# Peptides against a protein of PDB entry 3ESW, part 33

Target 1, 322 residues: chain A of PDB entry 3ESW
Amino acid sequence: NNIDFDSIAKMLLIKYKDFILSKFKKAAPVENIRFQNLVHTNQFAQGVLGQSQHLCTVYDNPSWHSIVLETLDLDLIYKNVDKEFAKDGHAEGENIYTDYLVKELLRYFKQDFFKWCNKPDCNHCGQNTSENMTPLGSQGPNGEESKFNCGTVEIYKCNRCGNITRFPRYNDPIKLLETRKGRCGEWCNLFTLILKSFGLDVRYVWNREDHVWCEYFSNFLNRWVHVDSCEQSFDQPYIYSINWNKKMSYCIAFGKDGVVDVSKRYILQNELPRDQIKEEDLKFLCQFITKRLRYSLNDDEIYQLACRDEQEQIELIRGKTQ

## One batch from the design tools (peptide; aimed at target 1 Q313 I317 Q322)

Design b2_p18_2_s2 (made by RFdiffusion4, then SolubleMPNN; from b2_p18_2, 11 letters changed)
Fold by OpenDDE base, seed 3:
Structure b2_p18_2_s2 (fold): chain B 322 residues (1-322), chain A 18 residues (1-18)
Amino acid sequence: as target 1 above (322 residues)
Amino acid sequence: SEAEMLVLQILELLELLS
């Protein structure tokens, strides 16, 4: 008896779709209890939840996107993208254009737009005076600084003139369009907003060991791609573990459609103990938050995102980003 | 066959989801 594989395949596809959709139904009372207990008893879980409440939604602001697009030199950016695309991009199809755009945005941001700030210049002595600056510590924001979501202000004294210079650590990305300087936090914050302003699928990646970067979903590569604005890096997830020899324990990606443990993409060697939460509880937490973020989506949107999630999990298990 | 490959892929996916 010839097995009708076509009939079996069709039946399995229907059952598979129904199974996937069943996972995204409203959480059972037992799951809600487990979630509440986890975030109340585990500090790391509480931190992940707190970050998700901000990072998953803050960049989806149309008013901010307009301000960004009005501030950037779009003529220069698209001129450079078109130039690079004309060399090699036509052979690879239209979807590669967005990869060229992200690469140009990395170049433009680092070389033309934003500045790294280890120490500020002296407000009195002017440019290129950061070498004369001595840190005095940190304090709370003043009344003006507090208007721009400032949590802390670093204080520096100039060794030449004796004057005090304040370096506010602004979390308002619109203020960062004005100040155009910072460290990894300010770089990643504003660059995440910039990528979102072009309508891209972007995640903010938090590393427990004091670094942050982005991921962009490339339609050309059909996967999440590492993007670090500080390093002008595209698709180099190995730079931290291999090039920097950095020790890491957790990398968590935050996006509008989900929260994902992406540690396997970036922690290739020198893994630190993952002792902040049980692996099963972290998996449950990320899935539970992701489910909540998708509650307003239709069945087709849920199914498409679930297929993406599954492909990413397969990628992370197989280690194929080499 | 393409159908056999699809069946195998679905079985692998169901195993991962389970």
Scores: peptide ipSAE 0.024, ipTM 0.579, DockQ to the pose 0.363
OpenDDE base, seeds 1, 2, 4, 5: peptide ipSAE 0.017, 0.021, 0.019, 0.021; ipTM 0.536, 0.517, 0.513, 0.572

Design b2_p18_2_s3 (made by RFdiffusion4, then SolubleMPNN; from b2_p18_2, 11 letters changed)
Fold by OpenDDE base, seed 1:
Structure b2_p18_2_s3 (fold): chain B 322 residues (1-322), chain A 18 residues (1-18)
Amino acid sequence: as target 1 above (322 residues)
Amino acid sequence: SEAKMLVEQILELEKLLS
């Protein structure tokens, strides 16, 4: 009996679409109770929820996108992208251009635009004086620093001139366009905004073990791609577990359309105990937040995103980047 | 066939969503 695969495929697609759409309907009362109990009783769940309330939406600001695009050297960026695209990109089609753009943005950001700040330079002695700086601790922001979403200011004393230098830990990414310095938090915050300003699908990845990076959805590769601005890294999810030999427990991705446990992409060895939450509860939490983020989307948008989510889940289970 | 691949993908997706 010749299996009519075309007929079966059509029937399965209809049933699958209906099934997917049914999952994204308004949460049942039981799910709401489970969610409320989870975030009130589990500190890790509360932390994930708190991060989602900020990271999933903060970068969807058109005014910020305009400021970013006005601040960057777009002529240099596109010149470099066009140059690299002209070498190899013509054979692969237009979708690969965005991969070249992200690679150039990584280069531009690390080499030309932003600076790593382990210790600040002395405000009095000038450039390349960070070696003379002794940490005195941290304090709250002053009246000026508080205008730029600053929770903490690191205080340093210069061993040469004795003057105090303040290093505010700004969370306002627009202020970071001015200061152009920071650690992984400031790098990832501003770089996430930069990628979003080019109209890209971007997620912020939080690692419990004090690192943060991005993911970009490549239309060319048809998957989420690891992007680390600090490392100028594109599609190297293994760098933490393998190259750094870093021990990790959780990696959570936050985007406008969802929250996803991406730990399987990055934790390839040296896995720390995942004891902060039950795996079933974490899965439920991420799905519940994702469902809420999609409440305003139409059926076709929900279906397309759900198909993308499932492809990612297949990738994460197989442990193979396609 | 493309149809076979699609059926296999849908069945895999259903299993993951269950």
Scores: peptide ipSAE 0.019, ipTM 0.534, DockQ to the pose 0.459
OpenDDE base, seeds 2, 3, 4, 5: peptide ipSAE 0.009, 0.026, 0.016, 0.007; ipTM 0.496, 0.585, 0.486, 0.486; seed 3 fails the geometry check

Design b2_p18_2_s4 (made by RFdiffusion4, then SolubleMPNN; from b2_p18_2, 10 letters changed)
Fold by OpenDDE base, seed 2:
Structure b2_p18_2_s4 (fold): chain B 322 residues (1-322), chain A 18 residues (1-18)
Amino acid sequence: as target 1 above (322 residues)
Amino acid sequence: SENEMLVNQILELEKLLS
C-alpha cells in the first residue's frame, strides 16, 4: 500500500492547527484567577497590563492615520523611496519597497520633521535659547495642556530674561504633529503612529531603563525589525547594549496582536537583574494579554499569528537575525 | 528544541501544501 504521504501531511497539519488554535481559546477560570492575582500582587505586571491597554490599541485609529498622511510631505517621501528602490530594489522584489519606505520615514522624521528637545527654547527670547534654560522641576498640566493627554509639564526658567517656559510632555500624538518636538517618548509615540498610518505592522517597545523604540514587521526580511526614530536606526538592535553600553533588564513589545518579551533581541550584554517578576509569570502575562487581543480574530488569522510568534521565538533563542 | 524542529517541519509542510 503506497503510503499517501500527502494525505498524512494534510492530516498532521490539520491536527497541528487544531492544537495551536486550542491554545488561543478563551482562558480557563483558573487562568483568569492567576492573571488577576498576578496583576494585583505584582507592580511590574500591573504596569505591563496598563501599558498594553493603551499601546496595543491607541494607534489603530483611521482618523489619526488620515491626519498623519495629510501632514507629511508624501511627495518628498515617495520620491526618495522610489529613487532608492530604483537603484537596488528591483532585484529583491516588491516586498523590499516597504523597507525603503521605513528607512526614508526614519530619515524624513529625524532630518526634516521632528526635533529633539533636551531643554525648550525660552518662549520670550526665541529660538536657540535652550542653553539659558534652568530646570525648576515638574508640575501637572494646566487646562489647555490637559486637552492633549499631558501627564507632566517640565518647568524652566530663562537665565537671561527670568521668564518661565513650560515644556508639556504630551502623549497625544496628533498634538505632536503640531509641536514637532520632544524626547524619546514623544519621538517613539508619533513615529509609531506614522508607521501605522502607512498600514505597517508595528510594535511599541518599552525598555524599563527609560528608553522606547519601535519594531516593524518586514515582509521582505520575514521578521520583526528594530526601528529607532531618535537614532534613525533600522535593524540595529545591538545599539543599546553594545554601542551605548546600556544596562537593561526588560524590553517589552506592545502591538495590536500581542505583547512579547523581546529582551533577548536587545539585551546582548550588561544585563541587569530580572527581579521584578518571575520569568514564568511574565511569560504567562504576555501570553494571556496576547490571547485577549486575538479573541476577535478568525482561526486562520490566529494560526498565522501563532506561526509568526513561533518564528520570532526561534529567532530570539538562536540570536541570529537571518 | 524538539518543539522548534517540529514547528519548522510543520511550517515547511504548510509551504509545500499551499
Scores: peptide ipSAE 0.016, ipTM 0.481, DockQ to the pose 0.079
OpenDDE base, seeds 1, 3, 4, 5: peptide ipSAE 0.012, 0.007, 0.007, 0.012; ipTM 0.451, 0.457, 0.459, 0.445; seed 3 fails the geometry check

Design b2_p18_3 (made by RFdiffusion4)
Pose (drawn by RFdiffusion4):
Structure b2_p18_3 (pose): chain A 322 residues (1-322), chain P 18 residues (1-18); non-standard residues A184 YCM
Amino acid sequence: as target 1 above (322 residues)
Amino acid sequence: SSELEELSKILEYFSLNS
């Protein structure tokens, strides 16, 4: 009995596909209650649910993608990307071009395109002039800025001239293309959209301890890559936990294809207690949403995606890539 | 064999999730 593995191996891969295609089916009402309910037992759940609604479908918008592309200096971007491909882009330029593009976009966005804003500059006094602004709090948007999905307008008084500069906080990323300023919040909103506009596979990563950033899929490194625009950073998920020494509890990724707990990638010391939701329930929560996010996908899509997810679990469960 | 490598990865996935 030379036991035939190649037979048994080829077989199973077949059986596994059925297991997978079954998993991403229905929404049998049994687990539905578990969902509709969990979203009332727990607000960390409603939190994730709410964000999934604002953040997964939103950046897939051709009208926007095109405006961003019109607006960005593609000649400049692609020239530099091409210049860096010139100084040899790995023996296998095997979709490595895509990585050089993301890196250059980070540079353009930071060095060139968008600017940080703690207190705003005075609208009437010069440009470099923020530290003579004392804030008078926040309030609702006026008629004009209401158009751009704004909740809060921080207002400031200029002690040198008396006029009041205001700093609306927008969510319409197309509006940010104009204003070209803000904090992680909008820096990240616009940068996610920018990444999506090059048709990249992109995600919004949310840290409960007030920071947001991106994840991009590098076909060259065939895994998700951490991208933080504010820090012009490429593959440095440790940056928060170690370099900054920031204490963190949870990290959640959002995208068209799914919602995934990516904590393990980032919270690699200074771990805070994860005391917000039964870990079993969180796994369920993401799975149910990811499953919901895929009813209209076909079998080949449902499967290829589920494998990428699995590849990711092993990466996170273990301590490394591959 | 590529098929064996793929199956080994599936088995590893289930082992780690068990």

Design b2_p18_3_s1 (made by RFdiffusion4, then SolubleMPNN; from b2_p18_3, 11 letters changed)
Fold by OpenDDE base, seed 1:
Structure b2_p18_3_s1 (fold): chain B 322 residues (1-322), chain A 18 residues (1-18)
Amino acid sequence: as target 1 above (322 residues)
Amino acid sequence: SEDLMLVNKILELEELLK
């Protein structure tokens, strides 16, 4: 009996699609209870949920995308992308163009647009005076600073003139287009918005050990790619564990379509204890939030995203299949 | 491990059916 392998394959694919779609149906009452209990009793779970409520949706703002595109030097950016694409890109196909775009955005952002601010310059003494600044502590925002989602203002005294300089820690990325300075938080916040403004699939990666970066989904590489605006880094997930010898416990990626534990991509050595939540509960939490984020999507969108998620899980388990 | 093996096989089959 000639086994019709094509017929069997089609039947398996149909059954698999149905199985995948069944996982994204409305949560059972027992899952809702488990979720509510977890976020009520576990502080780490509360933190992940709270971050997801902001980071998964805040960057999907068309008005912000327009403001970003109006603010950036698009002529310079595309000129540089076209130049690099003309050297090597024609052999690899059109999908590689987006990788060149992200690499140029990393260059442009770090070299031409944004500045690292460990300490602010003195408002009175002018540029390159940060060395003269002594931290006095932090306080709440004033009436003007509070308009731009500012929770904390760092206060500095100039050792030369004695004047006080305020460094507001703005969380409004549109205000960051004006101020053009910050630390890893401000860098990642604005750069995530910039990448989103070009229509890219982007995730915000939170590391528990006080760092943040991006991932973007490369259609050329067919995977999530590490992107760090502070480091001008593209596809170098090893920089933290290997180059910095950083100890880390958790890396969580937040995107419009899901929340994913990406710790295995970045924690290659010097792993800290993962004692904030049970692994099974973290997996459940990320899946539950992801399911909620996808609730309005159609069956085909759900299926395509689920297939992409499974490919990522295989990558994360097997390590770098070079 | 079995789930991953099945997923890989299904993905391979999807590529063959494209």
Scores: peptide ipSAE 0.019, ipTM 0.550, DockQ to the pose 0.080
OpenDDE base, seeds 2, 3, 4, 5: peptide ipSAE 0.011, 0.008, 0.010, 0.023; ipTM 0.545, 0.426, 0.507, 0.605; seeds 2, 3, 5 fail the geometry check

Design b2_p18_3_s2 (made by RFdiffusion4, then SolubleMPNN; from b2_p18_3, 12 letters changed)
Fold by OpenDDE base, seed 3:
Structure b2_p18_3_s2 (fold): chain B 322 residues (1-322), chain A 18 residues (1-18)
Amino acid sequence: as target 1 above (322 residues)
Amino acid sequence: SEALMLVNFILELEELLK
């Protein structure tokens, strides 16, 4: 009796697809009650929900993508990508070109486009005067600063001329294309928009211990890749735990198609207590938000994303990119 | 978990049927 193994395999795959699709149906009343109770009783859950409402959708703006592409030196970027691809990329196929693009965007952004700002230069004395700046504290935005989603303005006094310089902490990434300076928040905000403007799958990663970075989905590597614009870093998730010896508790990734706890990718040692929420409740929360983000997708899109999610979960459990 | 074993089995089947 020749067992038709191919027929059995096909039937199993059909049943599996139907099973996966069944998980992404509209939430049951009991799940909605659990979700509402969780976000009303747990401050960390409320924070994750609030971040998801902004970070999962804000970068999917075609008008912003056009402004970004008009502002960047695309001729320089593509010239450099083509040059690096011509050296080493031809043997690896066309999908590796996007990895070279992301690496060049990291270089271009850090070296040519954006600046780190510990302290601003004095508006009166000019460039390279930040050493003369004394912090006076923070205040609310003025009428002009408020136009660009500014929550806080850092105030500095120049020790040389005595004048006050304002450093507004803008959250409008289009304003950051003009100012071209900031700290990790401004860097990650604008760089996330830049990557999205090239049509890439990107997530914003929030770390509870005051750092932020990106992940890019590489079609060549077939996985999520660590990307830090501040560090000009590509595929180095270990830099925080190992190189910086940073202590961390939570890393949460926010994308258009889902919210994922990626802590296992980045917290390799010096783990802080995960005491803000129960692990089962955090898992439920991320899955519930992810289901909501996918409600308008078709069955094929849902299935492809679910397969990607399962591959990522296997990667995070095994601790090795196989 | 039994769930992870099933997922790995399905991924292997998908590769076999390509």
Scores: peptide ipSAE 0.031, ipTM 0.619, DockQ to the pose 0.080
OpenDDE base, seeds 1, 2, 4, 5: peptide ipSAE 0.025, 0.023, 0.025, 0.029; ipTM 0.555, 0.567, 0.518, 0.611

Design b2_p18_3_s3 (made by RFdiffusion4, then SolubleMPNN; from b2_p18_3, 12 letters changed)
Fold by OpenDDE base, seed 2:
Structure b2_p18_3_s3 (fold): chain B 322 residues (1-322), chain A 18 residues (1-18)
Amino acid sequence: as target 1 above (322 residues)
Amino acid sequence: SEAEMLVNFILELEKLLS
């Protein structure tokens, strides 16, 4: 009897798909109880949940995408991308164009669009006066600042004129399109929105040790790619651990389709104790939130995302970018 | 891992059957 290998393969694939899909069904009552207990008893888990409620959805706003695209110099951006693609991109296929786009957006954002603000300039003395600014501390937002999701305002006194300058830490990325300045938080926030506005799959990566960056899913590389707007960095996940010699404990990626512990991608040395949560509880938490984010997706979408998740987990275990 | 091998096998099967 000729073994119909094609029939066996199809049957195996169907059974495997069903098995994978079964993992993304609505959480059992016991899982809900475990989740509730975890977020109520563990502060780190509560923090991850709170971040997921914001970061996984906030950037999926079509109105914001339109405002971004209207604000950026798209003619300049695409001119530069086309120029770079024309050199080498044709040999690699159309999917590489998006990698060139992200690289140009990194360049454009850092060089032409946004500014680093360690200290603000004096509002009275004008540009290039930040050296004269002394921090007085932080306070809550005023009535105007509160309109733009401002959690805190840093207060500075000018040593030259004695006037007070406010540096509001805006979390509204649309306000950041106007102010065009900030630190790593503002940079990553607005840059995440910018990437999303081009229809890209993007995650916001939170590091517990006070840094944040992006990941972009490259169709060309078929993986998540490190993207840091502050550093104009593309595919350099090692920069924190190796170049900066930064000590880190947790890196958590937040996207529309899931929450993933990506610590293994970025923590290559100088690992700090992971004592904020049990590893099994963190894994459960990320999986549980990810399931919730996928509840509205169809079976094919769930399956494709699950395959991508498994590929990423393999990558993270192997430590080699394919 | 056995899990990795299985995932890769299934992904290859999917490509062959598409």
Scores: peptide ipSAE 0.023, ipTM 0.580, DockQ to the pose 0.079
OpenDDE base, seeds 1, 3, 4, 5: peptide ipSAE 0.024, 0.020, 0.023, 0.023; ipTM 0.547, 0.543, 0.574, 0.533; seeds 1, 5 fail the geometry check

Design b2_p18_3_s4 (made by RFdiffusion4, then SolubleMPNN; from b2_p18_3, 10 letters changed)
Fold by OpenDDE base, seed 1:
Structure b2_p18_3_s4 (fold): chain B 322 residues (1-322), chain A 18 residues (1-18)
Amino acid sequence: as target 1 above (322 residues)
Amino acid sequence: SEDLMLVNKILELEKLLS
């Protein structure tokens, strides 16, 4: 009996697709109860949910994308991308062009566009005066600062002239296109929007130990790629654990299509206790939020994303970027 | 581990059938 392997393969694929799609059906009442109980009883779970409600959707704003593209020097960016692509990119096909684009955006953002601000310059004394600034503490925003989603303003006194300088911690990324300065939060916020404005598939990665970065889905590499705007870093997930010797417990990625625990990609050594939530509950939480984010997608979109998710999970388990 | 092996095999088969 000649086993028709092609027929068996087709039947297996159909059954697998149906199985995957069944996982993305409307949550059962028991799952809703579990989710509600988890979010109400576990502070870490509540934090992840709260972040997902903002970070998963805020960057999907066409008006913001237009403002970004109008603000950036696109002629310079594409000139540099084309120049690098012409050296060696032709042999690898068109998909590699996007990797060159992301690398140039990292360069452009750090070198030409945005500034690191540990302390602000004195508003009175001018540029390169941050060394003269003494922190006085933080306060709430004034009436003008509050227009730009500002929760906190850092206050500094100049040791030279005695004047007060305010450093608002703006969360409005459009305001950051004007101010062009900040710390890891402002850098990652605006850079995430910049990448999204080029139509890229991007996630915001939150680390519990006070750092944030991006991931970009490379069609050339067929995987999620580490991207840190502060470090001008592309595909270097090891920099925190190895180069910085940073201790970390959780890294959570937030995107329009899902929430994923990516800790295994970045926590290679010096792992801190993962005691904020049970591993099963964190897995459930991320899956539940992801399921909600995909509720409006069609069966083919759900299936494609699920296949991509499984490939990522295999990568994360093996501890090797494919 | 078995589920992951099956997923990989299915994904390979899908690429071969596409």
Scores: peptide ipSAE 0.017, ipTM 0.521, DockQ to the pose 0.080
OpenDDE base, seeds 2, 3, 4, 5: peptide ipSAE 0.015, 0.016, 0.015, 0.016; ipTM 0.542, 0.533, 0.492, 0.572

Design b2_p18_4 (made by RFdiffusion4)
Pose (drawn by RFdiffusion4):
Structure b2_p18_4 (pose): chain A 322 residues (1-322), chain P 18 residues (1-18); non-standard residues A184 YCM
Amino acid sequence: as target 1 above (322 residues)
Amino acid sequence: SLHLKFLELIHDLRDKYS
């Protein structure tokens, strides 16, 4: 009995596909209550649910993608990307071009395109002039800035001239293309959209301890890659936990294809207690949403995606890539 | 864990018969 593995191996891969295609099916009302309910047991759940709604579908918008592309200096971007491909892009330029593009976009965005804003400059006094602004709090948007999905307008008084510069906080990323300034918040909103506009596979990563950033799928490294625009950073998920020494509890990724707990990629010391939601319930929560996010996908899509997800679990469950 | 070992097996099979 030379036991045939190649037979049994080729078999199973078949059986596994059925298991997978079954998993991403229905929404049998049994687990539906578990969902509709959990979202009332727990707010960390309503939190994730809410954000999934604002953040997964939103950046897939051709109208926007086009405007961003019109607006960006593609000639410049692609020239530099091409210049860096010139100084040899790996023996296998095997979709490595895509990585060189993301890196250059980071540079352009930071060195060139967008600008940070703690207190704003005075609107009437010069440009370099923010430290003579004392803030008078926040308030609602006026008629004009109400158009751009704004909740809070921080207002400031200029002690040198008396005028009041205002700093609306917008969520319409197309508006940010114009204003070209802000904090992680909008830096990240626009940068996610920018990445999506090159048709890249992109995600919004949310840290409960007030920071946001991106994840991009590198077909060259065939895994998700951490991208933080504020820090012009490429593959440095440790940056928060170690370099900054920031204490963190949870990290959640959002995208068209799903919602995934990516904590283990980032919270690699200074771990805070994860005391917000039964870990079993969180797994369920993401799975249900990811499943919901895929009813209209076909079998080949449902499967290929589920494998990427699995590849990711092993990466996180373990301590490494591959 | 059992779950992890299962996923590792399936992953190695896919690599082998890719």

Design b2_p18_4_s1 (made by RFdiffusion4, then SolubleMPNN; from b2_p18_4, 8 letters changed)
Fold by OpenDDE base, seed 1:
Structure b2_p18_4_s1 (fold): chain B 322 residues (1-322), chain A 18 residues (1-18)
Amino acid sequence: as target 1 above (322 residues)
Amino acid sequence: SEELKIKELILELRKKYE
């Protein structure tokens, strides 16, 4: 009997789809109990949950997207993208255009739009006076600063004129479109919103060792791509471990469709102890939050995302699958 | 490890049949 291998393969795929979809149904009572116990007993888990409640959804704001697009020099951006695409992009297919867009946005953001701020300039002495600024510490926001989701304000004294300059650490990315300065937090926050405003699939990556960056899902490369606005870096996940020789323990990616431990992508050497949570509990936590984020999606959407998840899981373990 | 192998096989099958 000629075994119809094609039929068997198709049936297997159908059954596997059903199996995958079954995992995204409402959590069993035992899973809910496990989740509640984990977030109540493990501080790291509570932190991941807290971040997910903000980072997974905050950037999905159409009003913010409009404001971003109205603020950026779109003519310059698209001119540069078109120029680079015209050189060699046609040979690689239509989807590569978005990679060129992200690369230009990295350039534009770092070179033309946003500034790194170690210390602010003196409000009294003017531009290029940050060298004269001495940190006095941090305090809470005033009434004006509090309007823009400001948790802390760094206080500096000018050594030249003696005046105080405030550097509010705004978490409102729309305010950052005005101020156009900050550190890795402000850079990543606004840049994540910028990428989202172009309709891209973007994740915010939190590193426990005080750095943050983005990931962009490239349709051309068919994978998540490292994007660091501070470094103007595209697809260079090795820069932290190798170039910086940075020691790291956890990298967690937060997106609208899921929370993923992406540590294996970035921690290539100098791994710090992963002692904040059990590996099985972290895996469970990320899966549980991801499941919740997908509750409103239909079966086809869930399946497509699950296929993407599996591809990423393979990539994180084995390396590139394409 | 076995789960990974299954996922890899499923990925290959999807490329061929989906």
Scores: peptide ipSAE 0.449, ipTM 0.923, DockQ to the pose 0.849
OpenDDE base, seeds 2, 3, 4, 5: peptide ipSAE 0.425, 0.436, 0.446, 0.423; ipTM 0.918, 0.921, 0.923, 0.916

